Peptides against a protein of PDB entry 3OGK. Designs and how they scored, part 97

Target 1, 307 residues: chain A of PDB entry 3OGK
Amino acid sequence: ATPDRLSRRFPNLRSLKLKGKPRAAMFNLIPENWGGYVTPWVTEISNNLRQLKSVHFRRMIVSDLDLDRLAKARADDLETLKLDKCSGFTTDGLLSIVTHCRKIKTLLMEESSFSEKDGKWLHELAQHNTSLEVLNFYMTEFAKISPKDLETIARNCRSLVSVKVGDFEILELVGFFKAAANLEEFCGGSLNEDIGMPEKYMNLVFPRKLCRLGLSYMGPNEMPILFPFAAQIRKLDLLYALLETEDHCTLIQKCPNLEVLETRNVIGDRGLEVLAQYCKQLKRLRIERGADEQGMEDEEGLVSQRG

## One batch from the design tools (peptide; made by RFdiffusion4, then SolubleMPNN)

Design b1_p17_5_s3 (from b1_p17_5, 8 letters changed)
Fold by OpenDDE base, seed 1:
Structure b1_p17_5_s3 (fold): chain B 307 residues (1-307), chain A 17 residues (1-17)
Amino acid sequence: as target 1 above (307 residues)
Amino acid sequence: SLSPRERRQKKLDELLA
């Protein structure tokens, strides 16, 4: 399909999703000049797709110029922008988006690779947006953005329901969690073990509606912070948790309403048995093979075919 | 260069070691 053909056939298109690189291909193994540029599509969007409110680019090359053109062309009509595993842009491009698209509801750049110039884009978003529902820069590396801006966003965006972030220290997000009264989903952050203060996270207060959760680097010492609301957890991302098999069993037993679980092979057959016993509402299970299995001497940490 | 996913996995591996 070509951009021109798409616009001619569907001039009233409201949602566009473009996929560049094959799913099976590792992002860094595909040459950068493979031709998956969004430029021709952005041109067509600007000229011919004037009702487009949702754009999803997956595994494509996106430049700052592309983002700037898109931002100016769609302005406040743009409700959703997803830069999913994209590359080629800087935070200047993001700044353009949030500056011109002040009513954006969903902004995603999960697993995208970019050059970080400053934290202005998040600050600008915080200063002007009141419409945001989903903010997702999970598995990205922002070092120059401020947790205070995230708090401001939470305070001003009453419909904010899902936030996924990079490796913010969780304690820096206390103000954010307090402000995000309607938050249902949170992923990311960073829980850092402190031998000198093993209970430093025990006083964390999470939003009351939180039910989809993935705390990065959560170990068994931090896991108890979930226990007060474990019964309301519906989705749990443990891909980047520091939990062993027994820890999985402990947590799973406390989550009877779990619908989605993502974890590593460390859950083991034992964990799967516990999951089957206690989580009758489970709809999706994703198990990735992790490197941590190499360190396990016992078979409990390995998922095997039983029967 | 490593992808974001690969970098995060690497960090996880380091923490588990």
Scores: peptide ipSAE 0.471, ipTM 0.919, DockQ to the pose 0.740
Fold by OpenDDE base, seed 2:
Structure b1_p17_5_s3 (fold): chain B 307 residues (1-307), chain A 17 residues (1-17)
Amino acid sequence: as target 1 above (307 residues)
Amino acid sequence: SLSPRERRQKKLDELLA
């Protein structure tokens, strides 16, 4: 389909999702000339799709100019922007979005590749937005943004329910968690093991309604911080946790209301048996192969076809 | 250059080593 055909057929379109590249291809490995540019679509949105409030670009090339045009064209009518595994823009483009779209509810740039110039975009969002419900820059690298701005967002956006971030030190997010009273989902951060201070995270207080969680690099020493609210956990992302088979068993036994689990093959047949025994409400299970499997001589760490 | 996913996986691998 071409952009012009879309607008003629659906002039009242409210939601648009575009996929620009094959799923199997990494966006950075495909030549730029393969037609993955959002530019013609942004032009069409600006001119002819005046009711559009939700835009999702997946695996596309997005420039700062594209984002600026989109921001100015849709302004406060834009409720959702998802830059999913996109590339080609800088934080200047993000700044334009949050400056002009002050009522945005969902902002996602998960797994996108971009040039970071400064942290102004998050600061601007913190200073002016009160509508945000979902913020997701999981698996990105922001080195110039401030945890304090994230805290301000949590304080000002009372409908904020889902936040996914990069490798923030979890202890820097204490103020954020305290402010995010309605937060239901958190993913990312960074737990850093300290042999000299094994309990440095034990006093961490999570939002009361938190039930979907994925803490990056969580090991068995940090895992007990989840135990006080493990019974209310509905979704766990353990893909980037540092848990062995026995650790999985320990945690799973404490999560009887678990509905979604994402983990690596290290869970093993034993972990799957425990999962089946204790998690009767499980709806979705994702098991990825990890590099750690190549070194595991332990048969218990392997998921068999019976599992 | 590595994708964001590849960079995260690399970090995980380093921590598991």
Scores: peptide ipSAE 0.466, ipTM 0.917, DockQ to the pose 0.716
Fold by OpenDDE base, seed 3:
Structure b1_p17_5_s3 (fold): chain B 307 residues (1-307), chain A 17 residues (1-17)
Amino acid sequence: as target 1 above (307 residues)
Amino acid sequence: SLSPRERRQKKLDELLA
């Protein structure tokens, strides 16, 4: 479909999702005329889609100018913006979005590639937004944003329920977790093993309603921090955890209400057996191939087609 | 350049090595 045809057929469209780049293609290998630019769509949104409140771009090329145009066109009517695996913009574009769309509820830039100029966008969001429900910059590399701004967002946005971040040191998020009283989902962060301080993370206090979790680089030494609330965990992302098969078994056994599990093949047949035994409410299981297969042939760590 | 996912996977691989 073309942008103009869409607006003619659906002038009252409230939600738009566009998918661009094929999964197997790299951005640098795609011809410029492949149609992956959001520009014509942003133009159409600005001119003809006056009720649009939700925009999801997946694997698209998005410029700062595109974001600026979108921000100004939709302003406080924009409730959801998802830049999912997009590229071509800088933090200036993000700044424009949060400056003009002060009532945005969902802001996602997961796995997007961008140029980071400063941390002003997050600061601006912290200073003016009270509507945010979902903030997701998971699997991104922000080096200039402040955990303090994240804490401010948590304090000011009472409906904040899901936050996914990059590789923040988890200890820097203590204030955030304390402020995020209604948080149900958290992904990202970074747990860094300290041989000199084995209990470095044991005093972490998580939000009381937290039930969807994916801590990055969590090893068996850090895993016990989940035990106090493991029974309330419904979704667990272990894709980037540093857990062996037996560690998986230990954790899974403590999560009887688990509905969604994402992990690597290190879970093995043994882990799957434990999962079947203890997690009767499981709805979704995702197992990815990991590089850890190249290590020692632990037959127990291999997922067979039997499961 | 590596995608964000590829970079994260690389880091994971380094930690598992």
Scores: peptide ipSAE 0.462, ipTM 0.915, DockQ to the pose 0.673
Fold by OpenDDE base, seed 5:
Structure b1_p17_5_s3 (fold): chain B 307 residues (1-307), chain A 17 residues (1-17)
Amino acid sequence: as target 1 above (307 residues)
Amino acid sequence: SLSPRERRQKKLDELLA
């Protein structure tokens, strides 16, 4: 479909999702045509799709100008923007979005590639937004944003339920976790082992409703921080954890309500046995192969539905 | 240049080494 055809067919469209390339395509192989660039779509949105509240661009080229146009065209009517594995923009584009779309509820730029100029976009979001429910810049590399702004967002956005971040030191997010009283999902951060301070994370307090979790680089020494609320965990992302087979077994046994598990093949047959024994509510299992590959019969990326 | 996913995987590999 073309943008003009879309508006003619669906002038009252509220939600739009565009995919620029196949899922299996390399991130940097974005088609250089109207389907790869969001520009013609943003033009059409601005002119003819005046009811649009949700925009999801996946694997597309997005410029700052595109974001600026979109922001100004939709303003407070824009509730969801997902820049999923997109490229071509800078943090100036993000700033425009959060400046003009003050009632945005979902902002995602997971796995997007961009040029970071400053942290103003997150600061602006923190200063003016009270509507945010989902914030996701997982697997991005922001170096200039402030954990304090994230904390401010948590304090001001009472409906904030899901936050996924890059490689923030987890200890810098203590204030955020304390403020995010309704948070149900957290992914990202960075746990850094310190031989001299093995217990440096033991006093970390998580939001009481947290049930979907993926802590990056969590090792067996840090894993016990989950034990107090392991029984309420429903989704666990261990793809970037530093857990061996036995560590998986230990943790899994403590998560009887687990519904979704994502991990590497290090879980092994033994881990799968333990999973089957203790996690009767498991609905989705994703196993990826990593450099730490241990003997496993299942193929990489295999997703099984158990429930 | 590496994608975000590739960069993260690289970091993981380094930590696992």
Scores: peptide ipSAE 0.466, ipTM 0.916, DockQ to the pose 0.617

Design b1_p17_5_s4 (from b1_p17_5, 10 letters changed)
Fold by OpenDDE base, seed 5:
Structure b1_p17_5_s4 (fold): chain B 307 residues (1-307), chain A 17 residues (1-17)
Amino acid sequence: as target 1 above (307 residues)
Amino acid sequence: SLTPRELRDLRLNELRA
């Protein structure tokens, strides 16, 4: 499809999702003519798709100019922006989005590659937005953003239900968790083991409604922090957890309402047996072959339970 | 610098060692 054909066929389009071609290399290194640039689409949105409120770009090249144009064109009418595995922009582009789109509900840049100039975009978002429901910059590298801004967002956005972040130290997010009273999903962060302080995370208090969780680098020493609310966990991402087979068994037994599990093949046959025994509500199981499991015969797989 | 994915891979490798 071409942008012009889209607007002609659907002048009242409210939601647009575009997918670029998968590439092994960074998307910003792809030639201009491959069709992965959002520029022509943003132009079309600005000119002819005046009712568009949701935009999802996946695996595309997005420039700051593209984001600026989109932001100014849609302004407070833009409710959803997903930059999913995109590249080519900087935090200046994000700043433009949050400056002009003050009623945005979903902002995603998961696994996007960008140049970080400063943390102003998150600060601006914190200062002016009260509409956010979903904030997702999982698997990104932000070093200049402040966890205090995330806390402010949680305090001001009463409908905030899902937050996925990069490598924030979890202890820096204590204030965020306290403020995010309606949060149901959290992924990311960084748990850093301290041999001298094995209980450093035991006093961590999670939002009461939290039921979808993925803590990066969670090991067996940190795992008990989940036990108080394990029975209410519906989705668990253990892909980047540092759990062995027996640790999986221990945790799974405590999550009888688990619906979605994402983990590595370290779960093993034993873990799968335990999963089948204790998690009768399981709908989706994703098993990846992790870097720590090189040479094992188990393959990556996605299993959906058709109940 | 390593991407978060690469960092996670590295940490997982450390677990294996």
Scores: peptide ipSAE 0.216, ipTM 0.791, DockQ to the pose 0.416
Fold by OpenDDE base, seed 4:
Structure b1_p17_5_s4 (fold): chain B 307 residues (1-307), chain A 17 residues (1-17)
Amino acid sequence: as target 1 above (307 residues)
Amino acid sequence: SLTPRELRDLRLNELRA
């Protein structure tokens, strides 16, 4: 499909999702017209798709100029922008989006690769947006953004229900969690073990409606912070948790309403047995093979084809 | 530089090694 064909057939299009080629192909991109660039689509959006409010680019090359053009063309009519595993832009492009699209409800750049120039985009979002419902920069590396801006967003955006972030120290997000009263989903952050202060995270207070959760680097010492609301957890992302098989069993047993589990093969056959026993509402199970399991000697730490 | 996923994999591997 071509951009011009799309606009001619669907001039009143409200939602657009475009998928590019895998990153491996993008890395070796020689021709500029292979279809991986969003530029021609942004041009078409700007000119002919004047009712478009939702844009999802997956595995595409997106420049700052593309984002700037999109932002100015759609302005406050843009409700959703998802830069899903995209590349080619900097935080200047993000700044343009949040500056011009002040009523954006969903902003996603999960697993996107970009150059970080500053944290102004998040600050601008915090200062002017009150509409945000979903903010997702999971599996990204932002080093120049402020947890305080995230807190401000939570205070100002009362419909904020899902936030996925990079490696913020969880203790820096205390104010955010307090402010995010309607938050249902949180992923990311960073739990950092401190031998000298084992109870470092035990006083964390999570939003009351939190039911979808993934904490990076959560180990068995930190896991108990989930126990007070484990019964209401419906989704767990344990891909980057530091839990062994036994820890999985402990946590799973406390989550009888679990519907979605994402973890590594460290869960083992034993963990799967416990999962089957205690999580009768499970709808989706994702098991990945992690680097940490490559050298494991014990077969019990691996998921077999027995079940 | 490593992606966050690669970094996490590396860290997980290091912790288990």
Scores: peptide ipSAE 0.186, ipTM 0.792, DockQ to the pose 0.462
Fold by OpenDDE base, seed 2:
Formats: C-alpha cells, structure tokens, sequence
Structure b1_p17_5_s4 (fold): chain B 307 residues (1-307), chain A 17 residues (1-17)
C-alpha cells in the first residue's frame, strides 16, 4: 500500500504502525540509502491524517527532517511515538519531537541507532512534559543525558508507569526511584560488581508498585535486593543478567506470581522444572542463546527438548 | 558496527570473564 492510498481509505486513522525492513535483516546491515524511508509517510501524515495520535516506525530510516515535520504537523495531538529499531536520525530530531509535542505520553527509541549530539532532548522533556507514561530507550547508548533529568521527569509526570533505559549506574537513579511513585516497570541500568564492596546495592529502594523488572548485569550478589518484593514481580527480564542456573532457581522460587520470563539458555532444564513448579501463572517464556554460552560445556545450562 | 544486542553480548562476556 502507498501512503496516499492509505489516507484516502482511512482519513480518520488514529494509529499507524509501519514495518520497513525484512525481519532477518538488522537495520545497521542495510545501506542507509536502501529503501524503508518514512519520508513519504510523514508527508502523508502531515497533509491528510489529521487525527493521527500514535505513530510506530519499525526498522525504518528516519531523518531529523522527518521527525521535525512530524512534530510540527501533529504537535500536542501526538500521544505516542515509537522509533523501534530505526536509524538515520540524531538527538536533534528527538529534541524537535519533545519541543513541539509537549503532551506526548509514550516515547520509544528502543534498539534504534542514532548520532548523539547532546542531552538537550531529555532536558527539554524534563522541563516541559507532565503527561509522559512510558519512556523507553532500552538497548541504546546515550552518554550525554543526565540521570537528574530522569528524576525530574519522574517528579513531574505522575502517570509515569514504565521506564526502560540504557547504561545508567543504578546508584545514580536512587533519586529517580524515589520520585517515580507510580512506576510499575523498569528495565536497563547497569549494576557494577565491586569485590571490595559486596553490599553496594543492598540499600537500594525501588518504587512500591514495581512488578516488571530487568536489571542489566545483575549477579548473584545483587539478586537479593529483589527478595523483599519478589512475590509481587510479574515480569522478569534476565536476558542481560549474570545469573547461573542455580541463581535462576533461587530467584524463580521467590516469584510465585511471575507471568513473563525472558532469559538465556543458562536457565537449563533444572531451572525450567523449578519454573513449572513455582510459577503457575506463567504466560510467556523467552529463552535465547547468549554469546557467553558459545563453547561452554555446561550440561546443566542447556535447555533440552524435554523442557 | 555492533547492534545494541551484540554490544550487550560483548559486555556480558567481558563481565563474566
């Protein structure tokens, strides 16, 4: 379908999701000038889709000009923007979005590739937005944004329920967690093990309603910080955790209300047995092969067809 | 260039070692 045909067929469209590239192709492996541009769609949105409030681009090429045009065309009517595995833009494009779309509720750029010029976009969001519900830049590299801006967002956006971030040191997010009173989901961050200070994270206080969690690089020494609220956990992302099979078993036994688990093959058949025994409400299980498992002869860490 | 996932995998390997 072409953009013009879409607008003629559905002039009152409120939500649009576009997928630009084959699933098998990673966005960074395809030349930037090889199709999948959002430009013609943004033009059509600007001219003819005046009720559109939700836009989701997946695996597409998005320029700063595209984002600027979209931002100005939709302004405060734009509630959701998802740049999912997209490329071609810089933080200037993000700045345009948050500057012109001050009532945006969902902003996602998970696994997108971009050029980072500065941290102004997050600062602008912190200074002017009070509507944000979902912020997701998981699996991205932002080096120039401030944890303090994230804290400000939490303080000002009382409906903020889901936040996924990159490699923030978790201790730098203490203020954020204290401010984010209604937060239900958190993923990302960085736990950095210190042999000289094993209790480094033991005093970390999480939001009271937190029930969906994925802490990057969490090891067995840090895992106990979850135990006080493990019974209320419904979703765990352990894909980037540093847990062995036995650690998985220990944690899973403490999460009887777990509904979604994402992890690596290290969970093993033993972990799956424990999961089946203790997590009767499990709805979704994702098991991936990690690079760390290549060449490892750990029979216990293997998931067989029995599991 | 590495994807974010590939980067995470690399970091996991580094932290495990």
Amino acid sequence: as target 1 above (307 residues)
Amino acid sequence: SLTPRELRDLRLNELRA
Scores: peptide ipSAE 0.129, ipTM 0.768, DockQ to the pose 0.685
Fold by OpenDDE base, seed 3:
Structure b1_p17_5_s4 (fold): chain B 307 residues (1-307), chain A 17 residues (1-17)
Amino acid sequence: as target 1 above (307 residues)
Amino acid sequence: SLTPRELRDLRLNELRA
């Protein structure tokens, strides 16, 4: 479908999702007129899709100019922007979005590739937005943004329910967690083991409504921080947890209301058996092959066809 | 440069070894 055909058929379109090709194909061999660029769609949005409030680009090439045009065209009418595995933009583009779209509710750039110029976009968002519900820059590398801005966002956005971040030290997010009273989902961060301080994270206080969680690099020593609220956990992202099979079993047994689990094949057949036994409300299971599974001699750590 | 996913995979591999 072409942008112009879409607008003619659906002039009152409110949500648009576009999917491009895999990233590897996008950089090396894409002609200029290929559908991988969002530019023609942004043009159509600006001119003819006046009721569009939700935009989702997946595996698309997005320039700062595209973001700037989109931001100015939709302004406070834009409620959702998802740059899902996109590339081609810098933090200047993000700055334009948050500057012009001050009522944005969902901002996602998960797994996107970009050039980071500064942390101004997050600061601007913190200073002016009170509408944010979902913020997601999971699996990204922001080195110039401030945890303090994240805390400010939590304080100012009362409807903030889901936040996914990169590799922030979890202890730097203490203020954020205290401020994010309605937060239901958190993913990312970084747990860093300190041999000299084994209880470094034991005093972490999570938001009371937290039920969807994925802490990066969580090991068996840190896992107990979840136990006080494990019964209310509905979703676990353990893809980047440092848990062995038995650790999985321990945690799963404490999460009887688990609905979604994402993990690696380290869970093993044993973990799957425990999951089936204790998690009767499970709706979705994602098991990925991890690099850590290479060369493992323990057969129990592998998922077989029965699992 | 490595994606965060690739980096995390490497880290996990190193910890397992």
Scores: peptide ipSAE 0.163, ipTM 0.783, DockQ to the pose 0.490

Design b1_p17_6_s1 (from b1_p17_6, 7 letters changed)
Fold by OpenDDE base, seed 4:
Structure b1_p17_6_s1 (fold): chain B 307 residues (1-307), chain A 17 residues (1-17)
Amino acid sequence: as target 1 above (307 residues)
Amino acid sequence: MLEEEDEEEEEEDEERE
């Protein structure tokens, strides 16, 4: 569809999801510039889609100018912005969004590629937003943002229920977790094993309502931090966990209410058997092949047709 | 596999709305 055709057909559109580059583009089968720019759509939104409150761009090229135009056009009417696997913008574009869209409820930039200039966007969000429900910059490379701003967001946004972050040291998020009283979902962070401090994370306190979780670099030594609330876990993201097959079995047995599991092939047939035995409410299972696992066709950590 | 992942992610997003 063209932007102009969309607005003419649906002048009262509230939600828009646009998909840009198909996955085939990752294999150089499609030119980089093929149909992926949001600019024409942002122009149309600005001019003709005055009721639009939710925007989802997936695999699109988004410039700072596009974000600035969108931000100014929709202002406090924008409730949702998802920059899903997008590219072409900087943190200045994000700053414009959070500056002008002070009532944004969902801000996602998961797996987006951008140029980081500073951490001002998160600071501005922390200073002015009280409406945020979902913040997701999972699998992004932010080095200049502050965990303190995340804590401030948690304190100010009482409806904050889902937060996915990059590689923050998990101990820097202690204040965030204490403030995020209504948080149901957390993904990301970084667990860093310290041989000299094996109990480094044992006193980590999670939000009481937490039931969807994915801790990056969680190994078997850190895994016990989940045990006190494992029975309430409904979703686990173990894609970036450092768990072996037996560790998976141990954790899964403690999560009888698990509905969604995302993990790597390391779970193996044994892990799947344990999953079937203990997780009777399982609805979705995603198993990815780790880069290191592609060569291990015959090892115990493979999911076979028997599993 | 990769196309299936995109569809699953889309389904999950739709289930949350």
Scores: peptide ipSAE 0.018, ipTM 0.607, DockQ to the pose 0.091; fails the geometry check
Fold by OpenDDE base, seed 1:
Structure b1_p17_6_s1 (fold): chain B 307 residues (1-307), chain A 17 residues (1-17)
Amino acid sequence: as target 1 above (307 residues)
Amino acid sequence: MLEEEDEEEEEEDEERE
């Protein structure tokens, strides 16, 4: 499809999703630079798609100029921007989006690669947005953003239901969790084991409605923090958890209402048996091959065709 | 595996819209 053909056919388009790289590009069969540039699409959006509220770019090249043009063209009419696995922009582009699109409800940049200049974009969002429902910068590396701005967002955005973050120390997010009264989903953070303080995280208070969760680097010592509300958990992301097969079994047994599980091969056939026994509402199961599991011949941590 | 990820993400997007 070409941008011009799209606008001519659908001048009243409200939602646009563009995929740049085909799946075959992930196997190095297609040059890395084969990702489509969003520039011609942003130009078309700016000129001809005046009712567009939602934009999703997946695996595309996005410049700061593209983001600035999009932001100014759609302004407060832009409700959703998803930069999913995109590249080519900096935090200046994000700053433009949050400055001009003050009623944005969904802002996603999950797995995007960008240059971080400062944390101003999150600060600007915290100061001026009250509409945010979904904030997702999962699997990104922000070092210059403040957890205080995230807390401010939670206080100001009463409809905030889903937040996915990078490697914030979870203890820095205590204020955020207290403020985020309607939060249903949280992914990311960083749990850092302290051998000298095994109960470091035991005083964490999670939002009462939290039911979709993925805590990065959660080990068996930290896992008990979930037990008080495990029965209300509907989705678990364990891809970045540090749980062994037995730990998976322990946690799964406590989550009878689990609908979605994402994990690694470490769950094993035993974990799958436990899952089938205790999680009767399971709808989706994703099992990835962990990079670290390629070297551990431990037979117990592999999903076989029998599982 | 990669095909399932893209389908699951599409289903999650459809459930949220």
Scores: peptide ipSAE 0.019, ipTM 0.607, DockQ to the pose 0.091
Fold by OpenDDE base, seed 2:
Structure b1_p17_6_s1 (fold): chain B 307 residues (1-307), chain A 17 residues (1-17)
Amino acid sequence: as target 1 above (307 residues)
Amino acid sequence: MLEEEDEEEEEEDEERE
């Protein structure tokens, strides 16, 4: 479809989702500059789609100028922006969005590539937004943002229910978790094993409504922090956990209300048997082949055709 | 398989809106 044809057919469009690059681009099979630019779509949104409140760009090239134009055109009418696996922008573009769209409810940059200039975008969001429900910059590398701004967002945004972050040290998020009273979903962070302090995470207090969880680098020593509320867990993301087959079995048997599991092939047939035995409400199972598992011929950590 | 996973994640995001 062309932008001009879309606006003529649907002048009252409220939600737009655009897909650019095919998945093959993720494997470097397509030149980096190959893909859909959002520019012609942003121009059309700005001129003709005056009721648009939700925008989702997936695998597209997005410039700071595109984000600035979108921000100014939609302002407080923009409720959702998803930059899903996008590229071409900097944190200046994000700053423009949060400056002009002060009532945004969903902001996503998951797996997007960008140039980080500063942490001002998250600070501006913390200072002015009270509407945020979903914040997702999972699988991104922000080094200049502050955990204190995330805590401020949690204090000010009482409808905040889902937060996915990059590699924040989990202990730096203690204030955030205390403030995020209505949080139901958390993914990301960083659990850093310390042989000299094996219990450093045991006193972590999670939000009382937390039921969807994915802690990056969680190993068997950190896993017990979930046990007090494991029966409340409905979704687990274990893709970036450091759990072996037996660790999976130990955790899964404590999660009888699990509905969604995302994990690696390390769960094995044994883990799947335990899952079938204890998780009767399971709706979705995603099993990925870990990059490191191509070399570990350990037969016990493979899902066979029997599983 | 991998395309189906992307579609499922997309469907979960759409059901929350």
Scores: peptide ipSAE 0.018, ipTM 0.607, DockQ to the pose 0.090; fails the geometry check
Fold by OpenDDE base, seed 5:
Structure b1_p17_6_s1 (fold): chain B 307 residues (1-307), chain A 17 residues (1-17)
Amino acid sequence: as target 1 above (307 residues)
Amino acid sequence: MLEEEDEEEEEEDEERE
């Protein structure tokens, strides 16, 4: 569909999701030359889609100018912005969004590539937003943002329920977890094993309502930090965990209320058997092939057609 | 592989909205 046709047909559109690289079946819906850039859509949103509250761009090129235009056009009416696997912007574009859209509830940049100029966007969000429910910059590379701003967001945004971050050292997020009283979901961070301090993470206190979790680089030594609340876990993201088959079995047995599991093929048939035995409420299972698992010839670490 | 990942991610987004 062209932007102009969409606005004419649906002038009261509240939610828009655009995909830059559609599957072959959707290719006919996006003009070849326009499908990659959000610019024509942002122009249409600005001019004709005055009721639009939610915008989701997936695999699109987004410039700082596009973000600035969108921010100014929707202002406090923008509730959701998802830059899902997008590219072409800098943190200046993010700064424009959080400066002008002070009532934004969902801000997502998961797996987006960008140029990081500074951490001002997160600071601005921390200083002015009280509406945030979902913050997601999972699988991104921010080096200039402050964990203190994340803590401030948690303190000020009482409805904050889901936060996904990049490679923050988990110990730097202790203040955040303490402030995020209503947090139900957390993904990301970085668990860094210290051979000299095996109990480095044992004193981590997670939010009481936490039930969806994905800690990056969690190994078998860190895994026990989940055991006190494993029975309340409903979703586990183990894609970036450093767990072997036996570790999976150990953790899964402690999560009887697990509904969603995302993991790598290292779970193996044995892990799947344990999952079937202990997780009777499982609704979704995602198994990815790890890039490094091409070399693990151990027969036990592969999901066969029998599993 | 990339196409299957896209479908699963789309279903996840729809379940969250």
Scores: peptide ipSAE 0.019, ipTM 0.608, DockQ to the pose 0.087; fails the geometry check

